# Peptides against a protein of PDB entry 5HOI: the designs that were tried, part 162

Target 1, 351 residues: chain A of PDB entry 5HOI
Amino acid sequence: FRYMPFSPAGTPFGFTDRRYLTMNEVGYVSTVKNSEQYSITVSFFDVGRFREYHFEDLFGYDLCFLNEKGTLFGQSKTGQIQYRPHDSIHSNWTKIIPLQAGERITSVAATPVRVIVGTSLGYFRSFNQFGVPFAVEKTSPIVALTAQNYRVFSVHYSQFHGLSYSLSELGTSSKRYYKRECPLPMSLPNINSDMKKDANLDYYNFNPMGIKSLFFSSYGDPCIFGSDNTLLLLSKWRSPEESKWLPILDSNMEIWKMSGGKETTDIHVWPLALAYDTLNCILVKGKHIWPEFPLPLPSEMEIRMPVFVKSKLLEENKAILNKKNEIGADTEAEEGEEDKEIQIPVSMAAE

## One batch from the design tools (peptide; made by RFdiffusion4, then SolubleMPNN)

Design b1_p18_6_s4 (from b1_p18_6, 9 letters changed)
Fold by OpenDDE base, seed 4:
Structure b1_p18_6_s4 (fold): chain B 351 residues (1-351), chain A 18 residues (1-18)
Amino acid sequence: as target 1 above (351 residues)
Amino acid sequence: SEERREETRKLIAEEAKK
């Protein structure tokens, strides 16, 4: 296992000179490798609200977090971070995070009021939006961060305990925990099944945790989207005893439903954000599970608990076919190749 | 929006026909 720099919905270079550093509901940040330097572009989905901008990156930023007020960049090895407001009113600032030998910045997050840096040694560093430090806390190794307002959702990894999560609020005087290093019931990538496709190996090397993204919902609930393409939402986190992860969308099942029950291997959901009952995402077409260039327009999917299992629908359809065959209708079975279209119940296709 | 959900459904259904 290697600690890799993580950014929400970031993509690998693959065989190209370009990748997305991050993307969410606000926009997307791309980087292009030009010899020894990089060109970074910050693009927005609402082109009327924000103006696209670019700059030359001499540091090779491999961490990014985009919000409505600015973009945070980080370099995992050097410890350099830069915050760039989208407006010209506020100045850019740069800071070096002190790193120990072998320590890496693994994730960064920024809100209009906080900047957070997490490391492979579990240093949790908090700043205000101007880069003024608040505190340094030692936690389990941090592998991912997201933040909304004053709240931080952190994912931790231990070789002994696997994945855990914390949910905290960064007040002015203190950090409050709602959840502290609790078990995260997310499936890790299955190396043996997924490595059959070269593209999956490249993605695994880029992101060995398989966390495609993590964000807060519009209601302020922590969300995580893993390699299993299931969106998990942390419900009732204010009540420690009642808090639970809800599988609120199986995106593979949803694609399967929308395809008419076809096994589509070439359509992938890339998560951006959760707004109310709707996952904002990129529908990725082709061999790679991540968006390539140009970026497609965002798509919307309704969240649904995975109440229906594909196997159960297959069994129900087989039972219907067997009943039709028992009713002895001498309809000449035209030997049409069994296009293994699983008939989705009309009620499930119309919803 | 319901319109964007329907566009999403159409995009998936079109790829499933190829």
Scores: peptide ipSAE 0.211, ipTM 0.841, DockQ to the pose 0.721
Fold by OpenDDE base, seed 5:
Structure b1_p18_6_s4 (fold): chain B 351 residues (1-351), chain A 18 residues (1-18)
Amino acid sequence: as target 1 above (351 residues)
Amino acid sequence: SEERREETRKLIAEEAKK
């Protein structure tokens, strides 16, 4: 296993010279290879609120986090981080994070009040928005971070225990844990089944955990979107005994419903954010599960508990068709093509 | 918005017809 730099909704280069470093509800950060250098562009969905900006990257930033006030960049190998406010009033700052031999920055996060750096050795480093350090904590190896205001959602990986998560609040003098290295019930990418397609291998090499994104909802609940395309939300996290992960959207099931019950393998949900009851996402068309260039406009999907199992619906529809054919057996069985549109039950279409 | 949700549904349904 190799620790890779993770950024929320970041994409691989693939066969191109460009990729998205990160994207969310605020905007998207792209990087283009220019010989030995990179050109970074910070773009926004609300073009009236923010002005797009670009700069030359001599360091090869492979980590990024975008918020409403600025962009945090990181270089996983060198430990360099840079914070760039979107406004021209506040100054950019750069810092080198001390790394041990073989240590990598695996994820970075930034809010208007905090900067967080997580590493492959489990060093959790916290700073204010000006890069002044608060603390260094040793945790299990960090593979992903997100933050909202003073709260941090961290994902950890152990070879022995798999995925775990922490939810913490970074005060001025202390860190409070709401959850501390609790089991994360997210499925890891299945190497043997999914790697039959070269595009899936490329994505796995870029993101071995299959975490497409993680964010806080508009209500401040931790959300994670894995390789299974299920949106998980951490409910009741303030009550340790009542806290649970809710599968609030199966995006594969939702695409299947919206397609009229057709199997499609060329539409993919790429998560951006959860606002109220709506997943903001990019609908990706084609063989790659990640968005290419140009970036499509964000789409909206309503969150719903996955009540329906696709396999069971397919079996029930086959059983209904077989019963109709047994009752109607007096008329010629024309060899009707196997591509019979699976009628979505009216009860599923009315929801 | 409900309009954007309907646009999302249309985009998926149009791609599933190809």
Scores: peptide ipSAE 0.217, ipTM 0.845, DockQ to the pose 0.719
Fold by OpenDDE base, seed 1:
Structure b1_p18_6_s4 (fold): chain B 351 residues (1-351), chain A 18 residues (1-18)
Amino acid sequence: as target 1 above (351 residues)
Amino acid sequence: SEERREETRKLIAEEAKK
């Protein structure tokens, strides 16, 4: 196994000189290789709110995290990180993260108040938005990070235990865990089945965990989108005993339905963010499962109740209707309700 | 929005017709 630098919704170069370092609901960061240097562009979907900017990258940044206030860059091998505010009021800052021999930065995350660095040896480093360090913690090897406000969702990997996750809050004085290295029920990419196409092998070499993206929902729930193209949401994470991963969208199944039941579609979902009941994504057309250049406009997909929960609710509703009919309550239940899309109840979110 | 969801559905359906 090889630890690779992870950024949310980052794309490989493939056979091109350009890739996306990261993308989300705010925008997308691209890098173009120009001989011995790179040119980085930070672009935004809301062009009225933010001004696109670019700079020359002499370091070869391979890690990126974009938020509403700035962009964090990292170089996985050298340990260099740079934070660039989108505004011209706040200064850019650069820092070197001390790395041991063979250690790599595997993921970085930034919020308006925190910067987080995770490494292949499991060093979790936290900073404020100005790069002032808070703490260094030793965890299991970190493979992915995302953050919202003070909360951090981290994914860990062990050769013996597979994938785990942590959910933590980075206060001013202490780190609180809501979840600490709990099993993550996400399947790893299967090299033998999925790698029959060269394009899948290229993606696997770029991202061996198959984590296309991870983010917090608009409700503050951790979300992860794996190689199986299923959106998982961590529900009820405030209640340790009630907390569960919900498969809230099978994007392959949704594409299949929307295509009129065609098994082979050259359409792929590339996840950006979850806002309420809607997955923001890029619809990728063609051979590669990742977006190329130019970036298509973001699309929206509605999330649904997990199939097993939907089926159970339909059975329970049928059983309730049958009991009402046995009791002689002539409620004209309009037959047209069977095909209504059952949305995820708000009570399934972790409030 | 429902409009963007419908646009997404149309884009998928149009590509599936090719």
Scores: peptide ipSAE 0.218, ipTM 0.846, DockQ to the pose 0.633
Fold by OpenDDE base, seed 3:
Structure b1_p18_6_s4 (fold): chain B 351 residues (1-351), chain A 18 residues (1-18)
Amino acid sequence: as target 1 above (351 residues)
Amino acid sequence: SEERREETRKLIAEEAKK
């Protein structure tokens, strides 16, 4: 097994001189080979909110993470990272991550408040948005990272235990675990059955874990989209004993239904984000399972459970809070209620 | 939005007709 650099929804070069380093609901980052250098472009779906920008990359960045405030770049072999704010007010910064012999950066993540670097030896490095280090922790080998605010979803790989995941919060003083290296019930790419198609081999060589993307939902739930094209959501993660992975969308089944029950071999879902009850994705048409150039407009797919129920419960809770405020009850809104997991009634969780 | 979901459904249904 070889550790490869992972970025959310990143694409291989294939037979082309260009690829997507990452993409999500904010936008997409592309890189083009130009002799010994690369040209990187950071593009946005909301062209009214953000200005597209480009720069010359002399380092060959192979890791990327895009958020609403900036873009984090990394070079897996050299350990170089760069953060570029989208605004011109904040300065770019660069840092070298110290790597041991044979160690690689396998994934990077950035929020407006944290930068995270994961390595093939399981070094988990945390920084603030200015590149000031907080801590270094030794974990199982990290293969993927995503982050939202202070929360980090990490995927780990062991030759003995397979895939595991952690969910942690990076406070100012300490790291809290909600989940620590728990088994991840995601199917790995099957080398023997699917490798008959050259396109599958190219993608496997780029991403041997088959993790197309991972992200947090709009409700702060960890999501992962594997090679089986199933969207998994981690439910009840605040309750260690009740936490479970829910298969909230089989994208192959949804394509099959939308096609009127026809076998469509040339349509693929490429995941971007989960907003409420809707998977934002690229519908890929053609031979490759990943988007080519130009990037199609994002499409939307509805998910069934549990996010739709969670949306209704949030609306009901807001309506209850608004009624309490109208009645003049000094219910101190304990800052701790926003961080309570909304309990879905058992009757609605069974539908 | 429901409109974008319907557009997604149309795009898949059109490709399945080819």
Scores: peptide ipSAE 0.216, ipTM 0.847, DockQ to the pose 0.542

Design b1_p18_7_s1 (from b1_p18_7, 7 letters changed)
Fold by OpenDDE base, seed 3:
Structure b1_p18_7_s1 (fold): chain B 351 residues (1-351), chain A 18 residues (1-18)
Amino acid sequence: as target 1 above (351 residues)
Amino acid sequence: SKYEELKKEIYEYVKSKE
């Protein structure tokens, strides 16, 4: 096994000079190899809100994370990271992460308030949005990171214990764990079944864990999409004893149903984000399991799970709150309600 | 609906490969 640089929904070069460094609901970052240099382009799906930009990369960035405020780049071998705000008001900053002999940056994540760096030796490094360091923690080897606001979802790998995950919150003074190196019930790529097609060999050499992407849902639930093309959602993560992974979408089964029950091997879902009850994704057509150039428009795949209950319960709870506010009840309770987990009724969790 | 559009796209693509 070799630790490889991971970015959410990143693609290999394959036989081409270009690849996607990362993609999500905000947009996609591409890199083109030009001799010894790279040209990076940051593109957006909402072209009215954001302007596409490009720059020359002299470092060969192989790690990327895109958010609504900026793009974080990293070089896995040198330890260089760069944050580029999308606006021209805030300055770019660059930093070198100190690496030990043989250590690699394996994943990076950025929110508007935090920058996170994970390594092959399990160093978890946290910074603010300006690159000011908070802490360094030693964990099991980190293979993937994502973050939303102050929350971080990390995936770890050990040769002895396989895959584990952590869910943490990076406050101003301390790190809180909701989950700490708990078993991750994700299947690793089966070389003998998945590599029967030469086209998949390049992908698993690029990404040995087969994690296509990981993200937070619009409700702040950790999501992961593996080589089995199943979307897993971490439910009830605020309750340590009740937390469970839910297989909320088998994308191969949904493709099979939509094809009229035909076996197909040349159409795949590439995950971007989970917004409410809908997986935002790229529908990949052809031999490769990853999107090529040009990028197709995102597709929306409806999830037939109780996530419909969360949106309706949120709307109903907002309607109840608005009615209470109209009745002039002193709601001293406003500041504490944003972080309440919406309890899905047990009857709706079984449909 | 977005679902029926996606279903149509997948069905037409798979059918074009037979």
Scores: peptide ipSAE 0.502, ipTM 0.942, DockQ to the pose 0.489
Fold by OpenDDE base, seed 4:
Structure b1_p18_7_s1 (fold): chain B 351 residues (1-351), chain A 18 residues (1-18)
Amino acid sequence: as target 1 above (351 residues)
Amino acid sequence: SKYEELKKEIYEYVKSKE
């Protein structure tokens, strides 16, 4: 097994000189090979809010994370990272992450307040937005990272234990774990079935875990989209005992329904972000499972939880409501709006 | 709706390949 650099929704070069380093709801970062150098472009979906910019990359950045305030770049082999604010008010900064022999940066993440670096040896490095280090922690080998505000969702891989995940909060003084190296119930790519198409071989050589993307929802729930094209959401993560992965969207099944029940292999969902009720995605048309150039406009795919999951969630919500009614009305503890888990809208429960 | 537009786009694309 080889640890590869991972970025959310990143694409391979394939037979081209260009690829997407990352993409999400904010925009997309592309790189083009120009002989021994690269040209990087940071593009945005909201062209009124952000100005597209480009620069020459002499380092060959193979890791990227885009947020609303800036772009983090990383070079997996050299350990170089660069943060580039989108505005001209804040300066770019560069840092070299010390790597051991054979160690690679496998993933990077950035929020407006944190920078995170994960490695193939499981070094988890945290920084503020200015590149000031907080801590170094040793974990299982990190294969993917995403972050929102102070929260970090990390995916780990062990040859002995398979995939695991952690959910943590990076305060000023300490790291809090909500989940620590718990089993991740995501299927790995099946080489024998999925690689029957030459087009898929290039993708799985680029991304052997088949993790197309991972992100936090608009409500701060960890989401992962694997090679099976199923969107998993971690619900009830604040309660260790109640936390579960919900298959909230089977994108293959939704494409199948929308096609009129036709089997197709030339249309795919490429995940960007999860809103309340919609997966922001690129609808990929053609032989490749990943977006080519130019990037199509994002599409919104409605979350269609499987009926068996909807029914269980309705039963659980009824059980929670009944327990609240039994405990009596008097503690209107204003649990602040920020801690509301995704309440499945009653409208989605009625269909 | 955005869903109906997406559904139409997918349906028309898949139909154009038959």
Scores: peptide ipSAE 0.501, ipTM 0.941, DockQ to the pose 0.580
Fold by OpenDDE base, seed 5:
Parts: C-alpha cells; sequence; structure tokens
Structure b1_p18_7_s1 (fold): chain B 351 residues (1-351), chain A 18 residues (1-18)
C-alpha cells in the first residue's frame, strides 16, 4: 500500500496534461502541465459572487482544498503549503510543513478560521487562517481530511485495522473529539473486480482508498462517498452511543432507476456536496468514472435510503417473468431478441 | 423538476448508446 495525496473530488491526469485538484459546491480547481511548470485555475459555480483567477505553480501542488474564502494548496513530497484568499484584500501566505524521511502530506483542509494538514505518519497539524500553528498531534495515518468552521472530519488507515474516522472540534485552546479513530464502515476498492476495467486502474492508482469525496452536509454532518458510489452520512454524532452511518443514497441504484432499469457502465455520479436533501454532483458520461474537461454543469440528486438492492429487484423480475412464461405456454412466442427492459415497479419510482 | 430533468438526461444518454 502507498499513501497518495488526497483532495475532495480530485481527478487523475490520466493520459491528459490537465486534472481537477479539487471540486465542491463552491467551485473547482484545475491544474495544467506546461513542461516542468503548472498553471492553476480556481473557478467558481457562482460567477456573480466570485471571480475566476489563475497563477503559475512552480512547486507542483498535488493537494487542494477550496472554501468560500480561499484555496489551500499543498505539495505532498516537499511539505509546502500555500493559502490564497479569493479576495485580493487578504495576502497569500506560504509555509513549509516539516516532514520526516518518507513522510507525505496526504490531505489538507481549510475553513475561514482553520487550516489542517494530515500526513502519512499520522501527524495532524492545525493552524489558523493566517498559517499560525496551534498544535501537532500524533494519530493513526491520515488518508483524507475535510473541515467546516471549527469541525474536522478525518479518515485514517491502518494496515491492521483498515479505515477509521475521527470527528473533532478545533477550539482556540483545545481539540475536542466527538469520535476518535472509530471504525469506518466503508468498502475499499476491490482490486480484482475493478482492475478488469483498464479505465478504472488509473483512478485507483491515483486514489487507492476509492474515497471520491468527503464533506460536511449543510446541517454539519460528516459525509463520505466511496468506491461503491454510496453516500454515507454520520447521524447523531453528538451522542457517541447513538451515532451511526446512514447509507442515504446509492447513486448506482438511482442511475439504474432513472435509466429505466438498464445496465450501464458509462454513467456515474461524482459527488460535490450535500445541500439539505440533495446531493450536488457532476453526472459523468463516458468510460472514466471521473469528470473530464470541460466540467459539466452540476446536477442535483435527491437523497433516498436504498430500500432495495439491485440484485433483489433482478431476482424478483426474473421470478415474475418465469411465472408469466409458465402461465402463457400455449402461444408460439417468436424468439425475437426482446431487449429485456427491466420494468421498475411503479411503486419504487414514486417513492 | 430537477429530478425529471436529471432522469430525462440519463435516459436519453443511455438510449443514445443502444
Amino acid sequence: as target 1 above (351 residues)
Amino acid sequence: SKYEELKKEIYEYVKSKE
């Protein structure tokens, strides 16, 4: 296993000279390779609120986090970070994070009040919005970070224990844990199943954990979207005994329903944010599971508890078809290749 | 609705690949 730099909804280069460093509900950050240099563009969905800007990147930033006030960049190998406010009134700042031999920055997060850096050795570094350090904590190896205001959602990986998560609040004087390195019930990418599609190999080499994104909902609940394309929400996290992960959207099931029950492998949800009862996402069309260029307009997908798994629906539909064929035995059915349109029961399309 | 628009877009895309 190799720790890779993770950014929320970041994409690989693939065979191109360009990729998205990160994207969310605020906008998207792209980088283009120009020989040994990179050109970074910070773009916004609300063009009336924010002005797009670009700069030359001499460091090769491979980590990014976008918020409503600025963009945090990081270089996983050198430990360099840069914060760029969107408003020109505030100055950019740069800092070098001290890294041990073989240590990498694995994730960065920024809010209007905090900057967080996580590493492959499990160093959790907190700063204010001006890059003034608060603390350094040693945790299990960090693979992903997101933050909202003072709250931090961190994902950890151990070779012995798999994935865990923490939920913490970074006050002025102390860090409070709501959850500390608790088991994360997210499936890891199945290398043997997913490697059969060459188009996915580049993605899993870029992101071995298969975490497409993680964010806080508009209500401030931790959300994670894994390789299974299921949105998990951490409910009741203020009550340690009542806290549970809810699978609030199976995006593969929703695509399957909306297609009329057709098997498809070239349409995917790419998560941006959870706003109330809707997943803000990019609908990805084609061979890659990640957005290409230009970025499509964001779509909204209503959250629905996966009441039915596709396998059960397919089995029930086969059983209904077999019963119809047993009753209808007297008509010479011409063996037309009836494209078996899996009729979704009307009751499941209306919920 | 946004759901009907998304449903239409997905359905038309999948149908265009058949």
Scores: peptide ipSAE 0.497, ipTM 0.938, DockQ to the pose 0.712
Fold by OpenDDE base, seed 1:
Structure b1_p18_7_s1 (fold): chain B 351 residues (1-351), chain A 18 residues (1-18)
Amino acid sequence: as target 1 above (351 residues)
Amino acid sequence: SKYEELKKEIYEYVKSKE
C-alpha cells in the first residue's frame, strides 16, 4: 500500500498537463505543468466576492485546501506548506513540516482559524491561521483531512483495522475528541471490479482510498463521499452512543432515476459540498469519473435515502402495520404513497 | 426547480448517447 497525497475533490493529471488540486463550494484550484514548473490558478464560483489569482509554483504542490479566507498548499514529499490569503491585506506565509524518512504529508486542511497537517506516520500537526504551531499528536496514519472553524474530521488507515475516523475540536487550550479513531463504514475501491475500466485505474492510482471528497455540511456534520458514490453523513456525533453514519445520497441511483432508468457509465457526480438538503456537485460527462477542463458549472442534487435503506424502512413499516392490524386497531391505513421518497429529515443530520 | 433542471440535463445527455 502507498500513501498518496489527498485533497478534497482533487483530480489526477491523467494523460494531461493539468489537474484540479482541490474544489469545494468556494471554488476550484487548478495546476498546469510547464516543463519543471507549475502554474497554479485559484478560481471562485462567486466572482463578485472573490478575484481569481494565479502564481508560479516552483515546489510542485500536490496538496491543497480552499476556504473562504485563503488557500493552503502543501508538498507531500518536501513537507513545505504555503498559506495564501485571498485578500491582499494579509501576507502569504510558508513553513517546512519536518518529515521522517519515508514520511509524507497525506492531507492538509485550513479554516480561517486553524491549519492542520496530517502524515503517513500519523503525525497530526495543528497551527493557527498564521502558521504558529499548537501541538503535534501521533495517531493512526492519516489519509484525509477536512476542517470547519475549530472542528477537524480526520480519516485514518491501518492495514489491520482498515478505515477509521476522528472528529475533534481544536480549542485554544486543548484538543477535544467527539470521536477518536472509530470504525468508518466506507467501502474501499474494489481493484478487481472497478479497475477493469482503464479510465478508472488512473484515478485509483491517484487516490487508492477512493475518497472523492470529505467536508462538513452547512449544519457542521462530517460528510464523506467514497468510491461507491454514496454520500455518508455522521449524524448525532455529539451523542457518542447515538452517533451513526447515514447514507443520505446514492448518486449512482439518482443518476439512474434521472436518466429514466438507463444504465450509464458516462455521467458521474463529483461532490463539492452539502448545503442544507442539497449536494453541491459537478456533473461529470464523459469517460472519466472526475471533472476535466473547463470545469462545468456546479449542480445541486437533492439528498435521498438509497433504495436499499428505503427498502429496509418499508419492510420495517409494513411489519409495524401488520402488528397493528393483528391488535385490531381500525386505524384507517391512509394509503401513504409507497413511492414517497424517504428524505432523511434535516433534524436527523444536525443532532 | 434546480432538481428538475438537473434531471432534464441528465436525461437529455443520456438520451443523446443512444
Scores: peptide ipSAE 0.497, ipTM 0.939, DockQ to the pose 0.654

